# Peptides against a protein of PDB entry 5K2M: the designs that were tried, part 143

Target 1, 273 residues: chain A of PDB entry 5K2M
Amino acid sequence: MRIGITYTVLRREEMAIKERAGEFGEVVMLHEDDLLFPGNYDLDVVIIRNVSHFKALYTARLFESEGIPTVNSSRLIFEAGDKLFATLRLAGKVPVPEWKAALSEGGALRVPDSLGYPLVSKPVFGSWGRLLAKVNDRDSLEAVLEHRKWMKNPLYGIHYFQEFVEKPGRDIRSYVIGGEFVGAIYRYSNHWITNTARGGKAEPCSDPEVEELSVKAWEAFGEGALAIDIFESEKGLLVNEVNPNMEFKNAARVTGADMAGKLVEYAVEVAKT

## One batch from the design tools (peptide; made by RFdiffusion4, then SolubleMPNN)

Design b2_p22_2_s3 (from b2_p22_2, 10 letters changed)
Fold by OpenDDE base, seed 5:
Structure b2_p22_2_s3 (fold): chain B 273 residues (1-273), chain A 22 residues (1-22)
Amino acid sequence: as target 1 above (273 residues)
Amino acid sequence: SPIVEELEKDEEEIEELKKRYS
């Protein structure tokens, strides 16, 4: 078994994956600078750990073109890594926050007629809560839309909105790999944007409803390794988003779950299929 | 260009991660 691992930065996650992969076979670490296509890669599977969503997507697709399966697949990265595309998958299987998409400023200005205020403006791509805006009124909406006009990426012209979900000072991050629930944590924050990377406390989440919902959310995509963000709301649990490029350092530490091992085991199974 | 903006974001993310793990 020859296992490739692509990466941008050697994080704790990549080190853990490398270590566990070594138990199953030969490990080939592939920094982004090492990647050139078409190539002559002798690998049975590649674990994709590139930081950039788009670099991860293209890397996966390029290896797949060489006949090498990837974890995650380019399909999964594409669908799960876009907030709108992910919502489209999730909405048919699990409860999600109310949402609207508009393809013009004129359409976006009508979103409050349906969702009301406050609402949340999200780019369809991006990590760590970047460019999230809580829109409390018309003036704020106009400001967000005006700023988007000056952004150079055409994807900022895709206007994605959610209802503002009042959270109990925390959210839930769960992990499902190969259809199996691996673990979950609470992420505490006094800010409406919960992010453990910004110094939030993490605690284990042991809730059967979270486990069941997480598996159902994974089933909306049907493959791979996903981190799942869940909100606790007055309406019950809502699946907010999924992440096909999961960070798990904090979750592994807090839960004791062998997330790196589970990911490698899944990659080995993918290689054998 | 869209490419330049994406590259800039990637660079910022990479730099942030380097700071965390250096």
Scores: peptide ipSAE 0.237, ipTM 0.794, DockQ to the pose 0.097; fails the geometry check
Fold by OpenDDE base, seed 2:
Structure b2_p22_2_s3 (fold): chain B 273 residues (1-273), chain A 22 residues (1-22)
Amino acid sequence: as target 1 above (273 residues)
Amino acid sequence: SPIVEELEKDEEEIEELKKRYS
């Protein structure tokens, strides 16, 4: 078996995936600079680890066009990597934060009529809490909308809002690969955006409710490997978002779960299908 | 703690990735 691994930066995750993939066959590391299509690649499966959502998406689709399956698939990357598209999948299966989408400034200005304040403004794309804004009032909403007009990417004109969820100083990140729950962690932060918090801690999360919810969230998409962000709210557990390009080094360390191995095993299964 | 130190490193890595690839 020949396993490709596409990557932008050789992180701890990519190193772990490479190591585990070597147990199943020949590993072909493919940096973004190595990718040219059509390329007539001789691979049975490709694990997509490009940092950019769009680069990951297009890389997956390009390999698929050559008849090579990918983990994750371009379909999954497309649907899970867009916050709005992911919400559309999730909302039918699991509890999610209340949300509204508007396609104009005029529409966006009416969002508080439904959700109230505070709101969270999210770009539909982007990682690591980039351009998340807590919108506490009308002035803040107008400011966010004004700034969006000056952003170059037209996708910033898609106005996605959630209710602000009060979290107990932490959130949950779980991992589901091929429909199997692999593990979960608590991520502690005093900041409402957990992903950018310095001096936080991570702890194992062993909660059957989290496990069940995580699997259900994965089932909304029905394939691949997903990291799932879950909030503990006054309403119970809420699935905030999913990530089809998961970072897992901290979770693997904290839980001891073989996330890289599970990902590779799933990729091997996909290759054999 | 080792966990805190590691999370701090992760933040630095995230910021570096944002600068280069976002």
Scores: peptide ipSAE 0.016, ipTM 0.549, DockQ to the pose 0.066; fails the geometry check
Fold by OpenDDE base, seed 3:
Formats: C-alpha cells, structure tokens, sequence
Structure b2_p22_2_s3 (fold): chain B 273 residues (1-273), chain A 22 residues (1-22)
C-alpha cells in the first residue's frame, strides 16, 4: 500500500496522518510544490490535505484522472466545500437553517421578505468565518451588497443568506469518516462566529442526537471524511455547514478520538475498492 | 484576477499557518 498525502503546510493533522499512514504502508508526502500533472504517481490512494479549497479540489481531480482515488474525492470537495451546494445536499436530509440564494442584487434585496432580519450573509466559499456578515436591517444589507460589487471574484456575486441562529454561546463540530461517527466537540465563543482557530475553548460533546444527525448529514453526501458544524437552536439541532478539509487537532485532543487513524483507515478502504 | 485574490488569501492563510508552525 502506497499512500500519498498532499499538503500545503505540515500541520499537526498532517503529521498525525503521516504517522498513522505509516502503519498501513509506504507514505509519500507531497507538498504542493511537488505536484505536477500529468505525472506517473505510483500511489494507491491520496489523502488530500491542501489548505486551499480550490487547490484541494483540483489536486483531487488530477489524481483521479490518473486512476488514483482520493480522500476526499473531488466530487465531495466540490459539493461539501461550497456552502450553497452543501446546503442543497443537506436540506434534503437534515434540518438546516432557513436559507435563500439570490443571483442578483435585486434578488438579494428581496431576501428579507422571506427570511426577515437578522440574517447572515455568507460567501459560498471561504474559511474561518471570513466575510460573514450579520445583517440586521436594510441599510446593512445594502452595504454588504455594495461591497460585494467591488469584489472581483464572480462567486461573490452569488448571494447566499441564512437566518441568524441564536446559539447558546457555542456550536458543535462533529466528525464523520466513512459513515462512522468519530467524535464531536463543543466550541465556545462569545462571538456569534465560533472559530476555534481564534482561541476558543473546546469541550467533548457526547450527545446521541448529535451523533445521529451527524451521520445523516454525512449520508447526504455519501462518502468521505467530513467535519460537520451543528447549531443548537430553539428549533433543535441544525446542520449549518460541512467541511471536507477538516482540521481536527483540537477535537482529537479533547475527545481522544483517533481521527487521523480513522481517516487513514478509510483511505485504505477506498484504495481497496 | 479573482483567482489571484483567492490565491493571495490562501497565501496569507498559508503564511499565517507557517508562522504558527514555524
């Protein structure tokens, strides 16, 4: 078994994945600078750990074009890594925050007619809560839309909105790999944007409802390794988003779950199919 | 290009990550 691991930065996650992969076979670390296509890669599977969503997507697709399966697959990265596409998958299987998408400013201005205020403006792509805006009123909506006009990426012209969900000072991040629930954590934040990368406290989450919901959310995609962000709302649990490029160092530490091992095991299974 | 800006953001993120793991 030859396991490739593509990466941008050698993080704790990549180190853990490398270590665990070594138990199953030969590990080939592939920095982004090492990736040239077409190439003659002698690999049975590639674990995609590129930081960039798009780099991860293209890397996966390029390996797949050479007959090498990837974890995650380019399909999963594409569908799960886009907030709107992910919502489309999730909405058919699990409770999600109310959402609207508009393809024009004129359409976006009508979103409050359905969602009301406050609402959250989200780019369809991006990490760490970047460019998330809580929109409390018409003036704020107009401001967000005005700023979007000056953003050069055409994807910023796709207007994705959610209802604002009041959270109990925390959210849940769960992990499902190959359909198996691996673990979950509470992420505490005093800000409406919960991001552990900014120094939030994490605690283990042991809730059967979270486990069940997480698996169902994963089943909406049907493959791969996903981190799942869940809100505790007055309406119950809501699946907010999924991440096909999951960070798990804090979750692994807090839960004691062998997330790296589970990821590698899944990759090995994928290699054998 | 929009791709360049995303790449730049990715680069900034990468640089931040490099600083954390350096």
Amino acid sequence: as target 1 above (273 residues)
Amino acid sequence: SPIVEELEKDEEEIEELKKRYS
Scores: peptide ipSAE 0.028, ipTM 0.654, DockQ to the pose 0.099
Fold by OpenDDE base, seed 1:
Structure b2_p22_2_s3 (fold): chain B 273 residues (1-273), chain A 22 residues (1-22)
Amino acid sequence: as target 1 above (273 residues)
Amino acid sequence: SPIVEELEKDEEEIEELKKRYS
């Protein structure tokens, strides 16, 4: 078994994946600078750990074009890594926050007619809560939309909105790999964005309802390794988003779950298929 | 359950990653 691992930065996750992969076969670390296509790669599977969503997507697709399966697949990265596309998969399978998508400023200005205020504006791409905006009123909405006009990436013209969900000062991040629940944590914050909040705390989440919902959310995609963000709302648990390029160092430490090992095990199974 | 980890410890790393690769 020859396992490739693509990466941008050798983080704790990549180190752990490398270590665990070594128990299953030969490990080939592939920094982004090492990647050139078409190439002569002798690999049975590639674990995609590029930091950039787009680099991860294209890297996966390029390996797949050479007959080498990837974890995650380019399909999964594409669908799960875009907040709107992910919502399209999740909706109808699991409870999600109410959402609207608009393809113009004029359309976006009508979103409150349906969702009301407050609402959350999200880019369809990006990590760590970047460019999330709580929009409390018309003035704020107009400001956000005005700023988007000056952004260079045309994807910022895709306007994705959710209802604002009142959370109990925390959210849940769970991990499902190959359809198996691996673990979950609570992330605490006094800020409505919990992921990157200063002074935030993490603790294990042991809730059968979270486990069940997490697996169902994964089943909406049907493959790969996903981190799943879940809100505790007045309406019950809501699946907010999924991440096909998950960070798990904190969750692994807090829960004690061998997330790196589970990822490698899944990659090995993918290689055998 | 006891809080076992501070998310703040990774703030600098997250900021660096945001700047470079997000």
Scores: peptide ipSAE 0.019, ipTM 0.525, DockQ to the pose 0.059; fails the geometry check

Design b2_p22_2_s4 (from b2_p22_2, 8 letters changed)
Fold by OpenDDE base, seed 1:
Structure b2_p22_2_s4 (fold): chain B 273 residues (1-273), chain A 22 residues (1-22)
Amino acid sequence: as target 1 above (273 residues)
Amino acid sequence: SPIVEELEKDEEELKELEKLYS
C-alpha cells in the first residue's frame, strides 16, 4: 500500500495522518510544490490535506484523472466545500436552518420577505466564519451587498442566506468518516460565531442524537470524511454546514478519538475498492 | 463536563494560511 498525503503546511493533523499512515504502508508526503500534472505517481490512494478548498479540489481531480482515488474525492470536496451545494444535499435528508439563495443584488434584497430578520449572510466558500454577517435590518443588508460588489471573486456574487439561529452560547462539531461517527465537541463562545471567537473553548459532546444526526448528514453525501457543524436550536438540532477538509486537532485532543487513524483506515479501504 | 481546550490560537493561524493559499 502506497499512501500519498498532499499538504500545504504540516499541521498537527498532517503529522498525525502521516504517522498513522505509516502503519499501513509506504507514505509519500507531497507538498504543493511537488505536485505537477500529468505525473507518474505510483500511489494507491491520496489523502488530500491542502489548506485551500480550491487547491484541494483540483488536486483531488488531478489524481483521479490518473486513476488514483482520493480522500476526499473531488466530487465530495466540490459538493461539501460549497455551503450552498452542501445545503442542497443536506436539506433533503436532515433538518437545516431555513435558507435562501439569490443570484443578484435585486434578488438578495427580497430574501427578507421570506426569511425575515435577523438573517445571516454567508459566502458559499471560505472557512472559519470569514465574511459571515448577521443582518439585522435593511440597512445592514444593503451594506453587505454593496461590499460584495467590490470583491474580486465572482463567487461573492452568489448570495447565500440563512435564518439567524439563536444558539445556547455554543455549537457542535462532529466527525463522520466512512459513515462511522468518530466524535464530537461543543465549541463555546460568547459571540454568535462560535468557530472563530476569541477565547473559544471546547469540550466533548456525548449525545446519541448528535451521533445519529451526524451520520444522516454524512449519508446525504455518501462518502468520505466530513466535519459537521450542528446548531442547537429551539426547533431542535440543525445541520448548518459540513467541511470536507476538516481540522480535528482540537477535537482529537478533547475527545481522545483517533481521527487521524480513522481517516487513514478509510483511505486504505478506498484504495482497495 | 469541564471545558478542556482553547480554540483561539490555531484558528487565527489557519485563517492567515487560508488567505495566503486560497
Scores: peptide ipSAE 0.017, ipTM 0.593, DockQ to the pose 0.062; fails the geometry check
Fold by OpenDDE base, seed 5:
Structure b2_p22_2_s4 (fold): chain B 273 residues (1-273), chain A 22 residues (1-22)
Amino acid sequence: as target 1 above (273 residues)
Amino acid sequence: SPIVEELEKDEEELKELEKLYS
C-alpha cells in the first residue's frame, strides 16, 4: 500500500501520521510545492493535511480526479469547512446555537430582531477565531458590516450570525473518525473565544453525553475524520462547529488517544473500498 | 512550565501559519 500525505507545514500531527502510516505501507510525503496536476501519482490513498481550507479542498478534489481517494474527501472538506454549510448539516440532527444568515447589509441589520443582543458575527470560512466579533449593540453591528464592505473576498458578503452562548469558561473539542468516538478535551479560557493556541489549558473530557452527541454530529456528514466543537450552555450541549482538518496534538497528549493511528487506519480502510 | 512553553510554541506556529496565508 502507498499512502500519500499532503502538507503545508510539518507539524507534530503530520509527523505522527507519517510514523503510523509507515506501519501499513510506503509513505509518500507531499509538500504543497510537490503537487502539480494533472499528474501520475501512484498512491492508494491520500491523507489531506494542507493548512488552508481551500488548498485542502482543491488538493482533495484533484487527487479524486486522478482516481485516488482522500481523507478527508473533497465533499466533506467543502461541507464541514464552511460554517454555514456545516450548520445546515448539523441543525437537523443535533442541537446548535441559534443562527441567522443574511446575504446583504440590509438583511444583516435585521438579524438582531430575531437573535437579539449580544450576538456573534462569523465569517463562513477561517480558523482560530479569526474575524469573530461579539456584537453587543447596533453600533457594533454597523461597524462590522462597514468593515466587511472593504474586504476583498466575496465570501465576506455572506453574513453568518449566532446567538452569544455563555460558556462556563471552557468548551469541548471531540474527535470522531470513521464514525467512532476517539476522544474529547475541555479547553479552558477566560476569553469568550476558547482556543488552546491562545494559551488555554486542556483537560480530558469523559462524558457519555458528549460522546453520543459527537457521533450524532459526525453522522450528519456520514464520513471522514472530524473535530467537533461543543458548547456547554444553559440549554444543554450545543454543537458549534466541525473541523475537517483537525489539529489534535494537545488532545492526543492530554487523552492519550492514538488519533494519528486511528486516522491512518481509517485511510487504509478507505483505500480498500 | 512545560505547558507555558508549549503554548508559546503554539502561538509561534500560529503566527507562522498566519503569515503563510495572509
Scores: peptide ipSAE 0.017, ipTM 0.554, DockQ to the pose 0.066
Fold by OpenDDE base, seed 2:
Structure b2_p22_2_s4 (fold): chain B 273 residues (1-273), chain A 22 residues (1-22)
Amino acid sequence: as target 1 above (273 residues)
Amino acid sequence: SPIVEELEKDEEELKELEKLYS
């Protein structure tokens, strides 16, 4: 078996994946600079670890065009890596924060009529809390919308809003690979954006409700490896978003779960299908 | 804690990577 691993930067995750993949066959590390298509690659499966969502998406699709399956698939990356598309999948299966999407400024200005304030404005793409805005009032909403007009990427014209969820100073990140729950952590933060919190701690999360919800969230997509962000709210657990380009170094360390191994095992299964 | 420090470092590095490769 020949296992490709695409990557932008060789992180701890990529090193762990490479190491575990070596137990199953020949490993071919493919930096972004190595990728040229069509390339007639001799690979049985490719694990996609590009940092950029779009580069990951296109890389996956390009390998698929050559008949090589990917983990994650381009379909999954597309559906899960877009916050709005992910919400569309999730909303039918699991509790999610209340949300609205608008395709114009005029539409966006009406979002509070349905959801009230405070709101969270999210770009449909991006990671690590980038361009998240807590919108407390009309003035703030107008400011966010005005700023969006000056952003060059037309995707910033897609206005995605959630209700602001009061969290108990933490959120949950779980991991599901191939439909199997592999672990979860609490991420502590005093900031409403957990991913930007300096000084936050991570602790293992062993909660059957989290496990069940995580699997259900994964089932909304039905394939691949996903990190799942879950909020503890007054209304119960809410699935906020999923990430098809999961970072798991910290979670693996905290939980002891063999996330790299599970990912490789799943990729091997995909290769054999 | 070492975990906290690592999380902070990773976040900063990843933000820079995202700026370059998004």
Scores: peptide ipSAE 0.016, ipTM 0.577, DockQ to the pose 0.072
Fold by OpenDDE base, seed 3:
Structure b2_p22_2_s4 (fold): chain B 273 residues (1-273), chain A 22 residues (1-22)
Amino acid sequence: as target 1 above (273 residues)
Amino acid sequence: SPIVEELEKDEEELKELEKLYS
């Protein structure tokens, strides 16, 4: 078994994946600078750990074009890495925050007629709460839309909105790999945007409802390794988003779960299919 | 291009990661 691992930065996650992969076969570390296509790669599977969503997507597709399966697949990265496309998958299987999408400013201005205020404006791509805006009124909506007009990337012209969900000072991040629930954590924050990168405390989450919901959310995509962001709301648990390029250092530390091992085991299974 | 612009954004994200792991 020859296992490739693509990466941008050697993080704790990549080190753990490398170590665990070594127990199953030969490991080939592939920095982004090492990747040229078409190439003659002698690999049975590639674990995609590029930081960039688009680099991860294209890397996966390029290996697939050479007959080498990837974890995650380019299909999964494409669908799960876009907030709107992910919502389309999730909404058919699990509770999600109420959402609207508009393709113009004129359409976007009508969103409050359905969702009311406050709203959350999100770009369809990006991580760590980048360019999230809480929109409390019409003036704020107009300001957000005006700024979007001057952003160079045309994807910023795709207007994605959610209802604002009141959270109990925390959210949940769970992990499902190959359909198996691996673990979950609470992420605490005093800000409405909850992220462990912002100095938030993490604690283990042992909730059967979270486990069941996480597996159902994964089933909306039906493959791969996903981190799942879940909100606790007055309506119950809501699946906010998924991440096909998961960070798990904090979750592994807090839960003691062998997330790197589970990811490698799944990659080995994919290689054998 | 949309991809190039996003890649530039990803570089900023990388810098944030470096700060997190330092």
Scores: peptide ipSAE 0.017, ipTM 0.501, DockQ to the pose 0.117

Design b2_p22_3_s1 (from b2_p22_3, 10 letters changed)
Fold by OpenDDE base, seed 3:
Structure b2_p22_3_s1 (fold): chain B 273 residues (1-273), chain A 22 residues (1-22)
Amino acid sequence: as target 1 above (273 residues)
Amino acid sequence: FDEELERLYELGIEFEEELLKE
């Protein structure tokens, strides 16, 4: 078996995936600079680890065009990596924060009529809490919308909003690969945006309710490897978002789960189908 | 954009490693 691994930066995750993949066959590391299409790639499967959502999406689709399956698939990256498209899948299967989408400024200005204040403005794409805004009032909403007009990417004209969820100074990140729950962590932060990359601590999360909810959230998509972000709210557990290009260094360290091994095992299964 | 994201990720990793030493 020949396993490709595409990457932008060789992180601890990519090193762990490479090491584990070597137990199953020949490993071919493919930096973004090495990728040209159409190409003559002799690979049974490709694990997609590009940092950019869009580069990951296009890389997956390009390999698929050569008849090579990818983990994750371009379909999954597309649907799960967009916050609005992910919400559309999740909302029919699991509890999610209340949300609204508007396609114009005039539509966006009516969102508080249904969601109230405070609300959260999100771009439909992006990671690490970029361009998240807690909107407390009308003046703040108008300011966010005004700034969006000057952003050149047309996707910033898609206005996605959620209710503001009061969290207990933490959130939950779980991991589901091929429909199997692998593990979960609490991420602590003093800021309303909980992200360990912003200086938070991680602790193991052992909660059967989190496990069940995580599997149901994965079933909304039905394939691949997903990180799942869950909020602890007064209304119970809410699935906030999913990530088809998961970081797992901290989760693997804290839980002791072989996340890289599980990802490779799933990729090997995909290669055999 | 990608290089900046890579740098932000690296900075985040370094910061996490420092926090774990405390």
Scores: peptide ipSAE 0.007, ipTM 0.469, DockQ to the pose 0.042
Fold by OpenDDE base, seed 1:
Structure b2_p22_3_s1 (fold): chain B 273 residues (1-273), chain A 22 residues (1-22)
Amino acid sequence: as target 1 above (273 residues)
Amino acid sequence: FDEELERLYELGIEFEEELLKE
């Protein structure tokens, strides 16, 4: 078996994936500079580890066009990597924060009529809490919308909002690969945006309810490897978002789970189908 | 480039446009 791994930078995750993939077959590391299409790639499967969501999406689609399956698939990257599209999948299967989408400023200004204040403004793409805004009032909403008008990417004109969820100083990140729950962590922060990459503390999360909900959230997509962000709310657990380009260095370290191995095992399974 | 990208990653900063300039 020949396993490709596309990457932008060799992070701990990519190194772990490379190491584990070597146990299953020949590993072909493919830096973004090595990717030229159409090509004659002799690979049974490609693990997509490009940092950019869009580069990951297009890379996956390009390999698929050559008959090479990817983990994750371009379909999954597309649907899971967009917060709105992910919400559309999740909302029918699991509890999610109340949300609204607006396609204009005029529409966005009506969002508080349904969600109230405070609300959270999110871009539909991006990671690590980038461009998240807690909107406490009308003035703040107008400011966010004004700034969005001057942003270059047209996707910033897609206005996605959630209710503000009061969290107990933490959130949960779980990992489901091929439908199997692999592990979960608590991410602690004194800020309403919790992220371990931003200096948040991680601790193991062992909660059967989290495990069950995580699997159900994965089932909304039905394939691939997903990190799942879950909020603890007064209403119970809420699935906030999913990430098809999962970072797991902190989770693997804290839980001891072989997330890289599970990802490779799933990729090998995909290659055999 | 790779070092700077890694730094940005560790800081939880993703700027695709900035990364393309480096």
Scores: peptide ipSAE 0.015, ipTM 0.527, DockQ to the pose 0.072; fails the geometry check
Fold by OpenDDE base, seed 2:
Structure b2_p22_3_s1 (fold): chain B 273 residues (1-273), chain A 22 residues (1-22)
Amino acid sequence: as target 1 above (273 residues)
Amino acid sequence: FDEELERLYELGIEFEEELLKE
């Protein structure tokens, strides 16, 4: 078996994936600079670890076009990596924060009529809390919308909003791979944006309700490896977002779960199908 | 745009690694 691993930066995750993949066959590390298409790739499966959501998406689709399956698939990356598309999958399967989408400034200005204040403005793409805004009032909404007009990426014209969820100084990140719950962590932060990469501390989360909800959230997509971000709210657990290009170094460290191994095992299964 | 995201990611990694050393 030949296992490709695409990457932008060799992180702890990619090193762990490489190590575990070596137990199943030959590992081919593919930096973004190594990728040209059409190509003549002799690979049974490719694990997609590009940092950029869009590079990951296109890389996956390009390999798939050559008959090489990917983990994650381009479909999953597309649907899970877009916050709005992910919400569309999750909604009706699991509890999610109340949300609105608008396709114009004029539409966005009406969002508070339904969601009220405070609300959270999110870009449909992005990680580590980039361009998240807590919008407390009309003036703040107008400011966010004004700034969006001057952003170069046309996707900033897609206005995605959620209710502001009061959290107990933490959120939950769980991991589901191939439909199996692998583990979960609490991410602590004094800021309303919780992220370990932004100074959040991680602790193990052992909650059967989190496990059940995480699997249900994964089932909304039905394939691949997902990190799932869950809020503890006054309304109960809410699935906020999913990540098809998961970071797991902190979760693996804290929980002791073999996330890299589980990912590789799943990729090997995909290669055999 | 992707290059800027990658740069921001790298900065985030560096920050996280520094926090883990504390």
Scores: peptide ipSAE 0.008, ipTM 0.467, DockQ to the pose 0.056
Fold by OpenDDE base, seed 5:
Structure b2_p22_3_s1 (fold): chain B 273 residues (1-273), chain A 22 residues (1-22)
Amino acid sequence: as target 1 above (273 residues)
Amino acid sequence: FDEELERLYELGIEFEEELLKE
């Protein structure tokens, strides 16, 4: 078996994946600079670890066009990596924060009529809480909308909003690979944006409700490896977001779960299908 | 190390967003 691993930066996750993949076969590390299509890669499966959502998406599609399956698939990356498309998959299967989408400024200005204030403005793409805004009033909404008009990416014209969820100083990150729950952590932060990359403490989360909800959230997509962001709210658990290009170093460290091994095992399974 | 990687990620995404605009 020949396992490709595409990457932008060799992180702890990519090193762990490489090491575990070596137990199953020959490993071919493919930096973004090594990728040229069409090509002849002679691979049974490719694990996609490109940092960029779009590069990951296109890389996956390009390998698929050559008959090489990817983990994750281009379909999953596309649907899970867009906050709005992910919400559309999740909605109806699991509880999600109340949301609205608008395609114009005039539409966006009416969002508070249904969701009230405070709101959270999100871009449909991006990571690490970039361009998340807590919108407390009309003046703040107008400012966010004005700034987005001058952003060059047309996707910033897709206005996605959620209700503001009061969290208990933490959120939950869970991991589901191939439909199997692998583990979960609490991420602690005093800021309304919880991100472990910003120095938040991580602790193991052992909650059967989180496990069940995480599997259901994965089933909304039906394939691949997903990290799942869950909020603890007054309404109960809410699935906020999923990530098809998961970071797991902190979760693996805290839980002791073999996330890299589970990912490789799933990739080997995909290669055999 | 994690902060530096996050910054590299942010720079990488910003750079890609710029490249997609040219």
Scores: peptide ipSAE 0.008, ipTM 0.504, DockQ to the pose 0.055; fails the geometry check

